# Peptides against a protein of PDB entry 7Q4I, part 16

Target 1, 281 residues: chain A of PDB entry 7Q4I
Amino acid sequence: HENSTIAERLYSEVRVLCWIMTNPSNHQKKARHVKRTWGKRCNKLIFMSSAKDDELDAVALPVGEGRNNLWGKTKEAYKYIYEHHINDADWFLKADDDTYTIVENMRYMLYPYSPETPVYFGCKFKPYVKQGYMSGGAGYVLSREAVRRFVVEALPNPKLCKSDNSGAEDVEIGKCLQNVNVLAGDSRDSNGRGRFFPFVPEHHLIPSHTDKKFWYWQYIFYKTDEGLDCCSDNAISFHYVSPNQMYVLDYLIYHLRPYGIINTPDALPNKLAVGELMPEI

## One batch from the design tools (peptide; aimed at target 1 F199 H209 Y240)

Design b1_p12_6_s1 (made by RFdiffusion4, then SolubleMPNN; from b1_p12_6, 6 letters changed)
Fold by OpenDDE base, seed 1:
Structure b1_p12_6_s1 (fold): chain B 281 residues (1-281), chain A 12 residues (1-12)
Amino acid sequence: as target 1 above (281 residues)
Amino acid sequence: SLEEAILNSGIV
């Protein structure tokens, strides 16, 4: 009994390829549950691994497993996407196999932007990269032009992009993207509330959950608060979501309704020209 | 955690 007309329109006009960072030991434990929940709302869903799995739609990238190979896997994943899938979508989301994403909210955020604009979005951190970089755990989304610049311009040049596979994956891609003039966008809503989150909802929603000395408060690019004002009504992602919690979130977001309450969506904003960004707030 | 450090740039 829902009216999904605007969501269906955005599904067609804001096409998203989601690639999931995983490994063979997590195909059944984690990745399968992404596929059965939020991943089914992507226009294209691919699992990037070191082993092929036809049931999961997992790709075997030419990389080793282990935390020291995450940067290598990210480089190979985007090379694979550029070679095989660059025209299958307008936007390209990286997520972990324990990230939960509300894809409709991401399409809403991305709608005004041209996919030919060199931009990417996520939870922006301030250290190491002048313009900032997007947290790996929260997931981040590149425009088609950003993917092109990353693969064609940055990766082949060791002066622009680290050739070694070591290092923090999210920092390294952030450096590479900055070096080819891909802009680190502002993913906050019109009220200044975040949309991409590197932890579970509970950790962001509960005031004083963490000590103010916790590294996150030194890393976050934009000033943020805890509590109900932490998070947009159109939040996009949360990290460290267990397989069980993915099904809970799917139920709460897409099925459970408070009787007698109807949500009326805001009007879509005007589309931006190629190269134009929304002003930062 | 170590996972937080790796996935959220705490080891750089």
Scores: peptide ipSAE 0.038, ipTM 0.770, DockQ to the pose 0.309
OpenDDE base, seeds 2, 3, 4, 5: peptide ipSAE 0.036, 0.036, 0.036, 0.033; ipTM 0.755, 0.756, 0.759, 0.739

Design b1_p12_6_s2 (made by RFdiffusion4, then SolubleMPNN; from b1_p12_6, 6 letters changed)
Fold by OpenDDE base, seed 2:
Structure b1_p12_6_s2 (fold): chain B 281 residues (1-281), chain A 12 residues (1-12)
Amino acid sequence: as target 1 above (281 residues)
Amino acid sequence: SLDDKIENSGLI
């Protein structure tokens, strides 16, 4: 028997809307596997596309397809969320259709924060944005206030937010959010280990998997190590997860248990006031 | 590699 009482409490107290970046060619290939795996653990799950799909719950946003439209799609996705769903959740996760997310671990990280705090979390990168920005592939989560500021204050102002639909989606939202004083939070655990990952677990867990000149080591905002210490015991996301690997991860995380090992969850931290952050490590 | 496919994060 599994005791989910704390996870059920966090499901109620830390409501997460997950929106998935997808396209019509990926509805059946990728997005449906998100819906069948980790996406079912979101309080609300929406697929943001250019075509409606009633089986998927995909929304047709008024955007073109292709890589050059990802920023346009992100802007329209958050407008749609603000108009229709801003009160349906406290936190708003962007993920790709090949991102895998452990939503319970995200709720645990978010629990102390007020959704009225203008903050967002993810895999923080240091280039282009002074406070950093969150990797698009690792997924990033905005507070309700961060979504409000993005849609109401940033998007209507070309001086604060890029009007064009071109550019790196994650960099452009990072610039917009900084310009409306949305804070780039620290998503690391109390041991300084990361929680959001822009690659598959193998790429982070295996030492020397990448060259020391690999761009990631130059981009990462916080110092991180490879190997077992790369990753929090409460890791939240991985990117480039194939549809088959999503089911493997679902099995490994939620079903496979070593007999006689019981994990006791840490106590929940104290809640922070509006505008307060956890101390940086 | 998967590494070359991060089209986000200003690598373009």
Scores: peptide ipSAE 0.056, ipTM 0.788, DockQ to the pose 0.394
OpenDDE base, seeds 1, 3, 4, 5: peptide ipSAE 0.050, 0.045, 0.047, 0.053; ipTM 0.783, 0.779, 0.780, 0.785

Design b1_p12_6_s3 (made by RFdiffusion4, then SolubleMPNN; from b1_p12_6, 5 letters changed)
Fold by OpenDDE base, seed 5:
Structure b1_p12_6_s3 (fold): chain B 281 residues (1-281), chain A 12 residues (1-12)
Amino acid sequence: as target 1 above (281 residues)
Amino acid sequence: SLDEKIENSGIV
């Protein structure tokens, strides 16, 4: 028997709506595997597409398909969430249909923060946006106040937010959020280890002979190393996770247990006031 | 591969 009492408490106190970026060609190939694995641990799960799918629970947004429309889809997804679902959760996660998320670890990171704090979290990159922006593939999570500011204050103003649908969606939302004073949070654990990852676990855990010129090392906001010290024991997300690997990760994280090892969770931190952030590490 | 460009992050 597993004791999930703390996880159940956090499920109730830190409510997460997950929206998945997908397209009609990926409904069966990718998105359904998110729904069958980690997506079932969200308080609410919505698939954002250009076509309705009643089996998937996909929403048809008024956007075209292709990479040049991802920013348009992100804007329409958050408009849809604000109109229909803003009170259904406290936090709003964007993920891709090949992102894997440990939702319990995200709730643990978010627990001290007020959803009325204008903040968002993810894998922070340093280019293009002064405070940084969150990697689209690793997934990023907005507070309820961040969603309100994005939809109500940023999107209607072409000076604050790009009106066309072109551009990198994660960079463009990062610019918009900065322009309405939504803070780019630090998602690292107390040891300074990352929680949101733009690649599969293998690429972060195994020290590669990757050239120091690899773009990732130029993009990361916080200095990080490869190997076991790369990743928090409470890691939240990985990207480029195949449908088959989603089921492997679900088995390894939630089913496979080393006999005789009991992990005692750390005490929950104190809750922060509205507008307060955790100290920088 | 580690050389995979993150398609959505403006990596040109």
Scores: peptide ipSAE 0.088, ipTM 0.802, DockQ to the pose 0.414
OpenDDE base, seeds 1, 2, 3, 4: peptide ipSAE 0.065, 0.073, 0.068, 0.084; ipTM 0.791, 0.795, 0.794, 0.800

Design b1_p12_6_s4 (made by RFdiffusion4, then SolubleMPNN; from b1_p12_6, 7 letters changed)
Fold by OpenDDE base, seed 1:
Structure b1_p12_6_s4 (fold): chain B 281 residues (1-281), chain A 12 residues (1-12)
Amino acid sequence: as target 1 above (281 residues)
Amino acid sequence: SLEDAILNSGLV
């Protein structure tokens, strides 16, 4: 028998709306599998598309499809969330339709923070944005106040936020958020291990899998090592996860158990005041 | 793909 009492408490106290970046060609191929796996553990799950799909719960945003429109889709997604769903959650996760997320681990990371604190979390990259920005593929999570500032203060001002729909989506939202004093948080655990990952587990866990010249090592904001020390025991996300791999991960994380091993969760940290952050490690 | 990494990592 499994005891989920702490997870159930966090489900109620740390409410997460997950919005999934998708397109009509991926509704059946990818997005449906998110809905059937990790997406069911969100408090609210919405698929942001260019076409409506009532079976998927997909919203048709007023944007074109294609890679050059991802920034446009992100702006419209957060406008839609602010208009219809800003009170449905405390935290607002963006993920791709090939991102896998352990929502319980995200709630654990977010628990001490006030949703009225202007902060967001993800895999932090260092180029282009002074405080850093969060990788689009790894997924990133905004506080309710961060969403408010983005939609109400940043988006209406072309000097604070790019008005056209071109550019790297994650960089552009990172610039906008910095310009309205939304802080790029540290998502690492107490041991300095990452929680949000822009690749599959295999690429992070296997030493020397990538050349040291690989762009990722130049982009990562915090120094990290390869191998077993790469990743928190409470890791939150992985990217480039195929539909089949989502079901495998769901089985491995939530069903498969080594007989006789019981994990006791650490105590929850003290809650922070509004505007207070955990110190960077 | 490397292209997806480029688009979702600010490499463009």
Scores: peptide ipSAE 0.036, ipTM 0.759, DockQ to the pose 0.350
OpenDDE base, seeds 2, 3, 4, 5: peptide ipSAE 0.032, 0.031, 0.032, 0.031; ipTM 0.742, 0.738, 0.744, 0.730

Design b1_p12_7 (made by RFdiffusion4)
Pose (drawn by RFdiffusion4):
Structure b1_p12_7 (pose): chain A 281 residues (1-281), chain P 12 residues (1-12)
Amino acid sequence: as target 1 above (281 residues)
Amino acid sequence: TLEEKIENAGNK
């Protein structure tokens, strides 16, 4: 058994809308498994695709397929969410169909921040954007104010926001958001451990590639060696998670527990004023 | 493979 009263209270206090980038080839292979595992724990779940689907209730964006249209799908998805769901949630998560999210830990991290604060969170990378950009695969989450500025201020101005549908979706939204004074938040825990991860847990717990000009060690904004210390007890996301591994992570995280070891929750920080972030690590 | 995907993930 489990007492989930605290998480249920945060469910109503910190509404998270999750949108999943997918395509018709992945509807049954991947997107279904996201819906059956962590997707149902969001306040609202939306599958953004180029075609409709009964099982997912997928939204067909006016955007073609291919890696060259992922940026177009991101722009159209946030436009659609602003048009139809801006008051349906406080926080707006973008995730791939191979992202796994512990939604309860996302509500824990977001609790002190005002949805009116212009901020977004994720795994922070250094290149291409001065304040950093968030890994698209680890998932990134925008405040309601960040979504308003993106749709209302950045998309209509081609100088601030790339108008073509090509490019790295995460880098481009990183540029549009920096250009409209949306802050790149710090998602690490108070001990400095990461919460958002672009790889499976094994690749962060046991880093095989050893600082040998591998892109990850160059891209990471906050320097870390990772290893067994890499990851927060309140980590939020992993990526390159197979459809089967979605169910395994669900089992090991939510069901399997060592008898007599009770997780005691850390106290929630006090709410922050509009424009305020937590003290830096 | 997964390894190849991770190695290529940095391509922007």

Design b1_p12_7_s1 (made by RFdiffusion4, then SolubleMPNN; from b1_p12_7, 5 letters changed)
Fold by OpenDDE base, seed 4:
Structure b1_p12_7_s1 (fold): chain B 281 residues (1-281), chain A 12 residues (1-12)
Amino acid sequence: as target 1 above (281 residues)
Amino acid sequence: SLEEKILNSGIV
């Protein structure tokens, strides 16, 4: 038997709207598998596309397709969320249609924070943005206040937020958010281990998987190591997860159990005041 | 391979 009492509490207290970046060609190939796996654990799940799909619950945003339009799609996605769904959740996760997310672990990380705190979390990168920005592929989560500031304060002002649709979406939103004093939070656990990952578990867990010159090591905001200590026991996301691997991860995380091993959850931290952050490590 | 993977950040 499974005791989910704490997870159920957090499901109610830390409401998460997940929006998935997708396109019409990936509705069946990728997005559907998000809906059938981790996406079902969001309080609300929306697929942001260029075409409507009632089976998927996909929204047709007024944007073109292609990697060069991702910034445009991100802007329109958050505008759509603000207009239609800003009160449906406390936190707003962007993920790709090949991102896998353990939503319970995200709720645990977010629990102490007020959704009225202008903050967002993800895999923090250091280039281009002084406070850092969150990797697009790892997924990033905005507080309700962060969404409000982004849509209402940043987007309408071309001095604060890029008006064209070109550029790296994660960098551009990072610039916009910094310009409206949305804080780039520290998503690491109490041991300094990361929770949001821009690659699959294998790429983080296997030591010396990459050359030391690999761009990732220059981009990561906090020092990270490969191997078992790379990743929090409460890791939140992985990127480049194939549709098949989503089902594997879903099975491994939620079904497969080593007999006789029982995990007891850590105590929840104290809630923070509005505007307060956990100390960085 | 991982080294062939480019995030959105790599477009800049």
Scores: peptide ipSAE 0.049, ipTM 0.790, DockQ to the pose 0.491
OpenDDE base, seeds 1, 2, 3, 5: peptide ipSAE 0.042, 0.038, 0.035, 0.041; ipTM 0.770, 0.761, 0.748, 0.773

Design b1_p12_7_s2 (made by RFdiffusion4, then SolubleMPNN; from b1_p12_7, 6 letters changed)
Fold by OpenDDE base, seed 4:
Structure b1_p12_7_s2 (fold): chain B 281 residues (1-281), chain A 12 residues (1-12)
Amino acid sequence: as target 1 above (281 residues)
Amino acid sequence: SLEDKILNSGIV
């Protein structure tokens, strides 16, 4: 039998609003499958699109579609969240419609942090932004204070935040957040293993899957290796997950069990003060 | 392949 007491506690104490980056052509093809799998474990789930969809709970943002408009959509998404939903959660996750997220593991990572701490987490990349920025595909989670600073302090100031809608959305939000002193947190577990992943599990778990010249190895902020030690047992996200694989992952993570193996959760860490971060490894 | 896909950060 399953005991979810701790997960239920964290569901209440670490409230997560998940917003999904999508478009009208992907409402049925991709976004619907997020809603039917991991998205149901968010405290609130919103799909950010250019068209309204009442079945999906999609919001029509005043933006165009395409990769060149993702930054514009991200800005409008967070403006929408701030205006309508800033008090509905403590943490605000951006994910793509092909990102899979284990929300319980994210709550575990976030538990010690105050939502009033200006911090965000994800798969940290080192280029372009001094403190690093979080990979868009792996998904990134902002504290409530980070959202406030982004929307209220950064977005209105062209010196702090790019006014144009062009550019890599993850880089641009990373620049904006740095400029308002939102900290790029360390999402690694106590063993130094990553939790947010910009690729599917196979690409991280299989040794020598990628060439050493692959851009990812130059972009990662923290040194990581492929293989079993690549990934936390409490991994949070994977990217490029097909709709079918979302259901597979849902089954493997939440249903399939090896008989006779019982997992005991680690103790929760102490809560941090406002503005305090966990020590980096 | 999936490994050849460029993330948003890769378009900069």
Scores: peptide ipSAE 0.042, ipTM 0.767, DockQ to the pose 0.484
OpenDDE base, seeds 1, 2, 3, 5: peptide ipSAE 0.036, 0.038, 0.033, 0.040; ipTM 0.751, 0.756, 0.740, 0.761

Design b1_p12_7_s3 (made by RFdiffusion4, then SolubleMPNN; from b1_p12_7, 8 letters changed)
Fold by OpenDDE base, seed 4:
Parts: sequence; structure tokens; C-alpha cells
Structure b1_p12_7_s3 (fold): chain B 281 residues (1-281), chain A 12 residues (1-12)
Amino acid sequence: as target 1 above (281 residues)
Amino acid sequence: SLDDRILNSGII
């Protein structure tokens, strides 16, 4: 027997629209596995593509394919969301078709925040953007107000937001969001452990998996270590998760149980006012 | 490498 009462409450109070960055060649190979695993736990799930797929619920955005068009696709995805879905959720997650997300843990992190607060969360990187930007692969979540500011205030202004479709999508959205005073939040837990991860669990959990010169250690906004202390017990996302590993993670997280161990959830934090953030650690 | 994929997909 499982008690999901708190998770069900948060499902209702912290509504999340997940949009998945994909392409037609990955609809069957990757995206459908998101739909069959963690994506089913979003309040709404949309696949952003260049071709429509009614089985997948994929939208054909007016963009080309390839890595050089990811920024263009991100802009069009959020325009589409704003036009059609801005009231369908409180929070708007971007993830890749090889990102795995524990949506319940994201709702827990987001619970204290108002969706009218101009904020977004993810794995914060320090280069290029003064306040930092969120790693594209780890996925990032915008408040409803952040989406509004991005689409209505930033995108129409070439001085605030890059008009061409080139560049790193996560850096470019980070610049745009900073320019409209959307805050780059701290997604770490109360112990200072990260929740959004740009790699698979193995790469974060295994000490000395990378050398100290690895770019990631220069890019992370908050100092973090490898090993068991790398990751929150309430971790939200991992990247480079293969389709097969999505099913493994789904089984391990939601089905496999150690007999006789019962976890009691921590109390929910107090809700913040509009514009308030949790203190940074 | 996995590293190259991140650099080429989202990091400049």
C-alpha cells in the first residue's frame, strides 16, 4: 500500500506543464519513452518538434532541425505555450527527450514559490550570464510570470533577446530572462545539494569520475562535490538518460522498495509572497 | 564524448 496524499495535493497545487525538446527522428526512439515514463506525471505534456505527431502529442513548430536551431525551437516553444497553454499550468518545464525528471520532487521545490514570481530553476551555470543561467540538458522550469516576461517583454525586443536562432539555447534564454528581471533561483535543497543534473546519476555519484579540469567544475554556479553528497534525496532531473534507463529509473524510483523501510516526507515550507525567494545557501 | 555533447548542445 502506498500513501500518495501529499503528492496528489502538490499535483493539484503545483501544476506543471512539461515540454520536451525533440525532433521527428526521435519521436519513436526517445520521446515516446518520456511519455511512457516520467512524462505521465506532468499535469500536461507536450512534445515540441518540427513535425506533428498525434500519437505522441507532438507540435510542429515553425523551425528547422539540428542543434543550431535549438534556440529558435525554444523561442517558438514558449510562444506556443504562451498562446495556447499559459493557464494550463503554474510552472513550465523544458526538458530534452533524454532527460529524466522526478516531477514530485520538482513540485516540492516549487511549492513555496508563487507562479507570479518571475523566477526559474535548474542546474545553474555561472559563465556568460551575471546571475547565471540554467543548463539546457538538466532541464529548467519557468514560473508562469517568467514565461509571460520571456514571450511578451523579451522576445519582441532585439536589445533584450537574441532575434536570430543561433547560439546555445540555455545561454540565450538565460540572457533574455536576466534582461527582463526573471531571477535565476537556487534549486539546491536545505543541505546545499543539487536537484537538477546535466549528467546521468552515475557521473555525479561516483567520486573522481571526472578530473578537476573538467569544464563542469568551472561552469557550476554553486560549488558541489561528487559522491553521495552530490545529489539531493529529492533530486529532480538527470540528463543523457537512455530510453532503456528511463524504464530502469521509473522502476527503481516508483516500484522497487526495500522491505521494512518507510520514508516520512519532510514538512512543506511556508509559502512565499510574490517576488520572494528562499534564501540562498 | 558525453562531455562534447553537452558543450555542443547547450554550452557555447
Scores: peptide ipSAE 0.043, ipTM 0.775, DockQ to the pose 0.465
OpenDDE base, seeds 1, 2, 3, 5: peptide ipSAE 0.041, 0.039, 0.038, 0.042; ipTM 0.767, 0.752, 0.762, 0.775

Design b1_p12_7_s4 (made by RFdiffusion4, then SolubleMPNN; from b1_p12_7, 6 letters changed)
Fold by OpenDDE base, seed 5:
Structure b1_p12_7_s4 (fold): chain B 281 residues (1-281), chain A 12 residues (1-12)
Amino acid sequence: as target 1 above (281 residues)
Amino acid sequence: SLEDKILNSGIL
């Protein structure tokens, strides 16, 4: 028998709405596999599309398809969440239909923070936005206050937020959030290891002969290395995860156990005041 | 390769 008492407590105290970026061509190919794996562990799960799908629980947003419309879809998704679901959760995760998320590890990271703190977390990149922005593929999570500021203060003002639907969605939301004083948080663990990852585990864990000129090393906000020290033991997300690999990860993380090894969780940190962040590492 | 996959991060 597994003892999930702390995980159940965090499920109640750190409520997460997950919205998945998808399109009609991926409802069956990708999105349904999110719903059948890690998406079950969200407090609420919504698929944001251009077509309604009652089997998937997909919402038809008033946007076109294609990479040039991802920013438009992100704006409409958060407008929809604010109008219909702002009180259904404390934290609001954006993920792609090929992102895998360990929701319990995200709740652990978020536990000390107030949802009334204007903050968001993810894999922080340094270009284009002074405080940094969060990688779209790794997924990023906004506090309830961050969503409010984005929808109510940023989106209606063309000087604060891009009114057209073009541009990189993660860069554009990062600009908008900075303009309304939403803080780009540090998602690293106490050892300085990352939790949100824009690639599959294999790419981060195995020191690749990756050219030092690879764009990722120029984009990461915090210096990181490849290998066993790349990733937190409480890692939250990985990107470019195939549908089949989602089921493999679900098995490895939640079912496969080394006999005779019991992991005792660390004590929960003290809760922070509204507006307070964890100390930098 | 996984390295060739461009994130939605405006890596044009």
Scores: peptide ipSAE 0.046, ipTM 0.779, DockQ to the pose 0.428
OpenDDE base, seeds 1, 2, 3, 4: peptide ipSAE 0.040, 0.040, 0.039, 0.040; ipTM 0.761, 0.765, 0.755, 0.763

Design b1_p12_8 (made by RFdiffusion4)
Pose (drawn by RFdiffusion4):
Structure b1_p12_8 (pose): chain A 281 residues (1-281), chain P 12 residues (1-12)
Amino acid sequence: as target 1 above (281 residues)
Amino acid sequence: SSSEEEDEEFRE
């Protein structure tokens, strides 16, 4: 048994819309499993694809397939969400079909922030954007104000926002958001442990690649060695998670528990004013 | 892994 009253209260107070980037080849192989595991825990779940599908109720974006059109799918998905869902949620998560999200921990992190604060959160990388950009695979989440500025202010101005549909989807949205004064939030916990992860848990708990010019150690905005200390007890996301591993993480996180060890929740911080972020770690 | 490397190259 579990008492989920606190999470149910946050479910209504911190509405999260989750959109999943997918394609027809992945509808049954990957996207289905996201819907059956963590997707149903979002306030609203949307599969963004290039074709329709009964099972997912997928939205067909006017965008071709291929890695060269991921940026186009991101622009069209946020335009669609602004057009049809801007008042349906406070927070707008982009995730791949191999991202796993603990949605309850996302509501915990977002609780103190105003949806009117122009901010987005994720795993922060240094290159290509001065204030940093968020890993597309770890998932990144925008405030309602961040979605408004992206669709209303950045997309219509080609100097602020790349008009072609090519490029690294996460780097491009990082540039458009910096160009419209959307803040790159700090998603680490109060102890400085990460919440958003671009790899599976083993890769962060046991870093095999050892600071040997591997891209991750160069890209990470906040320096860390990781290891057994890498990860928050309220981590939000992992990536490169196979469809089977979606169900395993669900079982180990939500079901399996050591008897007599009761997780006591940390108190919720007080709400912040518009434009304000939590004290820096 | 190859996918990690492909993603790195893609950002570049």

Design b1_p12_8_s1 (made by RFdiffusion4, then SolubleMPNN; from b1_p12_8, 8 letters changed)
Fold by OpenDDE base, seed 2:
Structure b1_p12_8_s1 (fold): chain B 281 residues (1-281), chain A 12 residues (1-12)
Amino acid sequence: as target 1 above (281 residues)
Amino acid sequence: SLDEELEALYRL
């Protein structure tokens, strides 16, 4: 028998709306596997597409498809969320249809923060945005106030937010959020280990998997390492997770247990006031 | 995402 009492508490106190970036060609190939795995642990799950799909709960946004339209889709997705769903959650996660998320670990990270704090979290990269921006593939989570500022203050102002639909969506939202004083939070655990990952677990866990010249090491905002110390015990996300790997991860994380090992969760931290962040590590 | 664009470039 499993004791989920703390996870159930956090499910109620740290409400997460997950929106999944997808397209009509991926509804059956990828997005449905998100819905059947980790997406079921969100308080609300919405698929943002260019076509409606009633089986998936996909929304048809007024955007074109392709990489050059991802920023347009992101803007319309957050507009849709703000109009229809801003009170359905406290936190708003963007993920791709090949991102895997451990939502309980995200709730644990978010627990001390007020949703009225203008903050967002993810895998922080250092280029293009002074405070950094969050990798789109690893997924990023905005507070309710961050969504409000993005939609109400940033999007209507071409000086604060790019009006065109072209560009790297993660960089462009990062610029917009910085321009409305939404803080790029630190998602690392108390040991300084990352929680959001732009690659599959294997790429982070295996030492020397990549050359030191690999772009990731130049882009990562915080110093990180490879191996078992790469990743928090409470890691939140991985990217490039195939549909089959989503079911493997669901099994490994939620079903497979080493007999005789009981993990006792740490005590919840104290809640922060509005505008407060966790101390720097 | 920019990371996807970069990864695509390094795989070529």
Scores: peptide ipSAE 0.331, ipTM 0.873, DockQ to the pose 0.205
OpenDDE base, seeds 1, 3, 4, 5: peptide ipSAE 0.032, 0.283, 0.033, 0.297; ipTM 0.747, 0.856, 0.741, 0.862

Design b1_p12_8_s2 (made by RFdiffusion4, then SolubleMPNN; from b1_p12_8, 8 letters changed)
Fold by OpenDDE base, seed 1:
Structure b1_p12_8_s2 (fold): chain B 281 residues (1-281), chain A 12 residues (1-12)
Amino acid sequence: as target 1 above (281 residues)
Amino acid sequence: SAAAEAAAKYRE
């Protein structure tokens, strides 16, 4: 009953490799549910872990587990991708095993950009990095050129990229990418609404859910608000989504329909030249 | 809480 012609076109023209940050204890508890829900809509799906799991398609990276090793795991994950999968996709998404992603909306955002443009997108935060950095939990997506610059130019140089495996993973990759002139893009829609979110939908949609002193309001790069105006109609990601909620979201987004209402998609924008970005709003 | 976990993640 659906017409997915445009979505199928974007699936072919905007190829996305999704790699999921996980660990052996979460293979069955969390990662499996990503694979059974939104992960199946990626062109390529890989789980980055410390142990191999052929059923899950998990890769054993040469790193330890724990929060103090997340930066190390990110570096090794992108090294692995560059070595084995750099031509399998145009864009490379990092997500956690409790991140939910609407991949079609991400393809829509990415469509005008060249994968040879050194750019990455996500929920932009302003501290620590001059141009900003992307929230790790909300997930962030690198162009093919951004991955190349990160792995080939940044990682081998301790002056450009932290050699230790400690530190905040998303801040550290943000520093490295800035140092090789990968641009922190604006992922907001034409109305200025965000697309990548570091919390569950409820936390963003409900006004006054958090105190205005909450750290998030000091970290967010672009001015934002709570309520229905918080989020794009084409939102891409949410974080802290439980395995059960992934199935709920899959049902609500892809199956449940209000009878008699049809969505007509906007026309695709013109493609940008290599190195060109959409204007800031 | 999700907020507490996030706060811990982003604090160096």
Scores: peptide ipSAE 0.032, ipTM 0.725, DockQ to the pose 0.436
OpenDDE base, seeds 2, 3, 4, 5: peptide ipSAE 0.031, 0.026, 0.030, 0.029; ipTM 0.720, 0.707, 0.709, 0.663

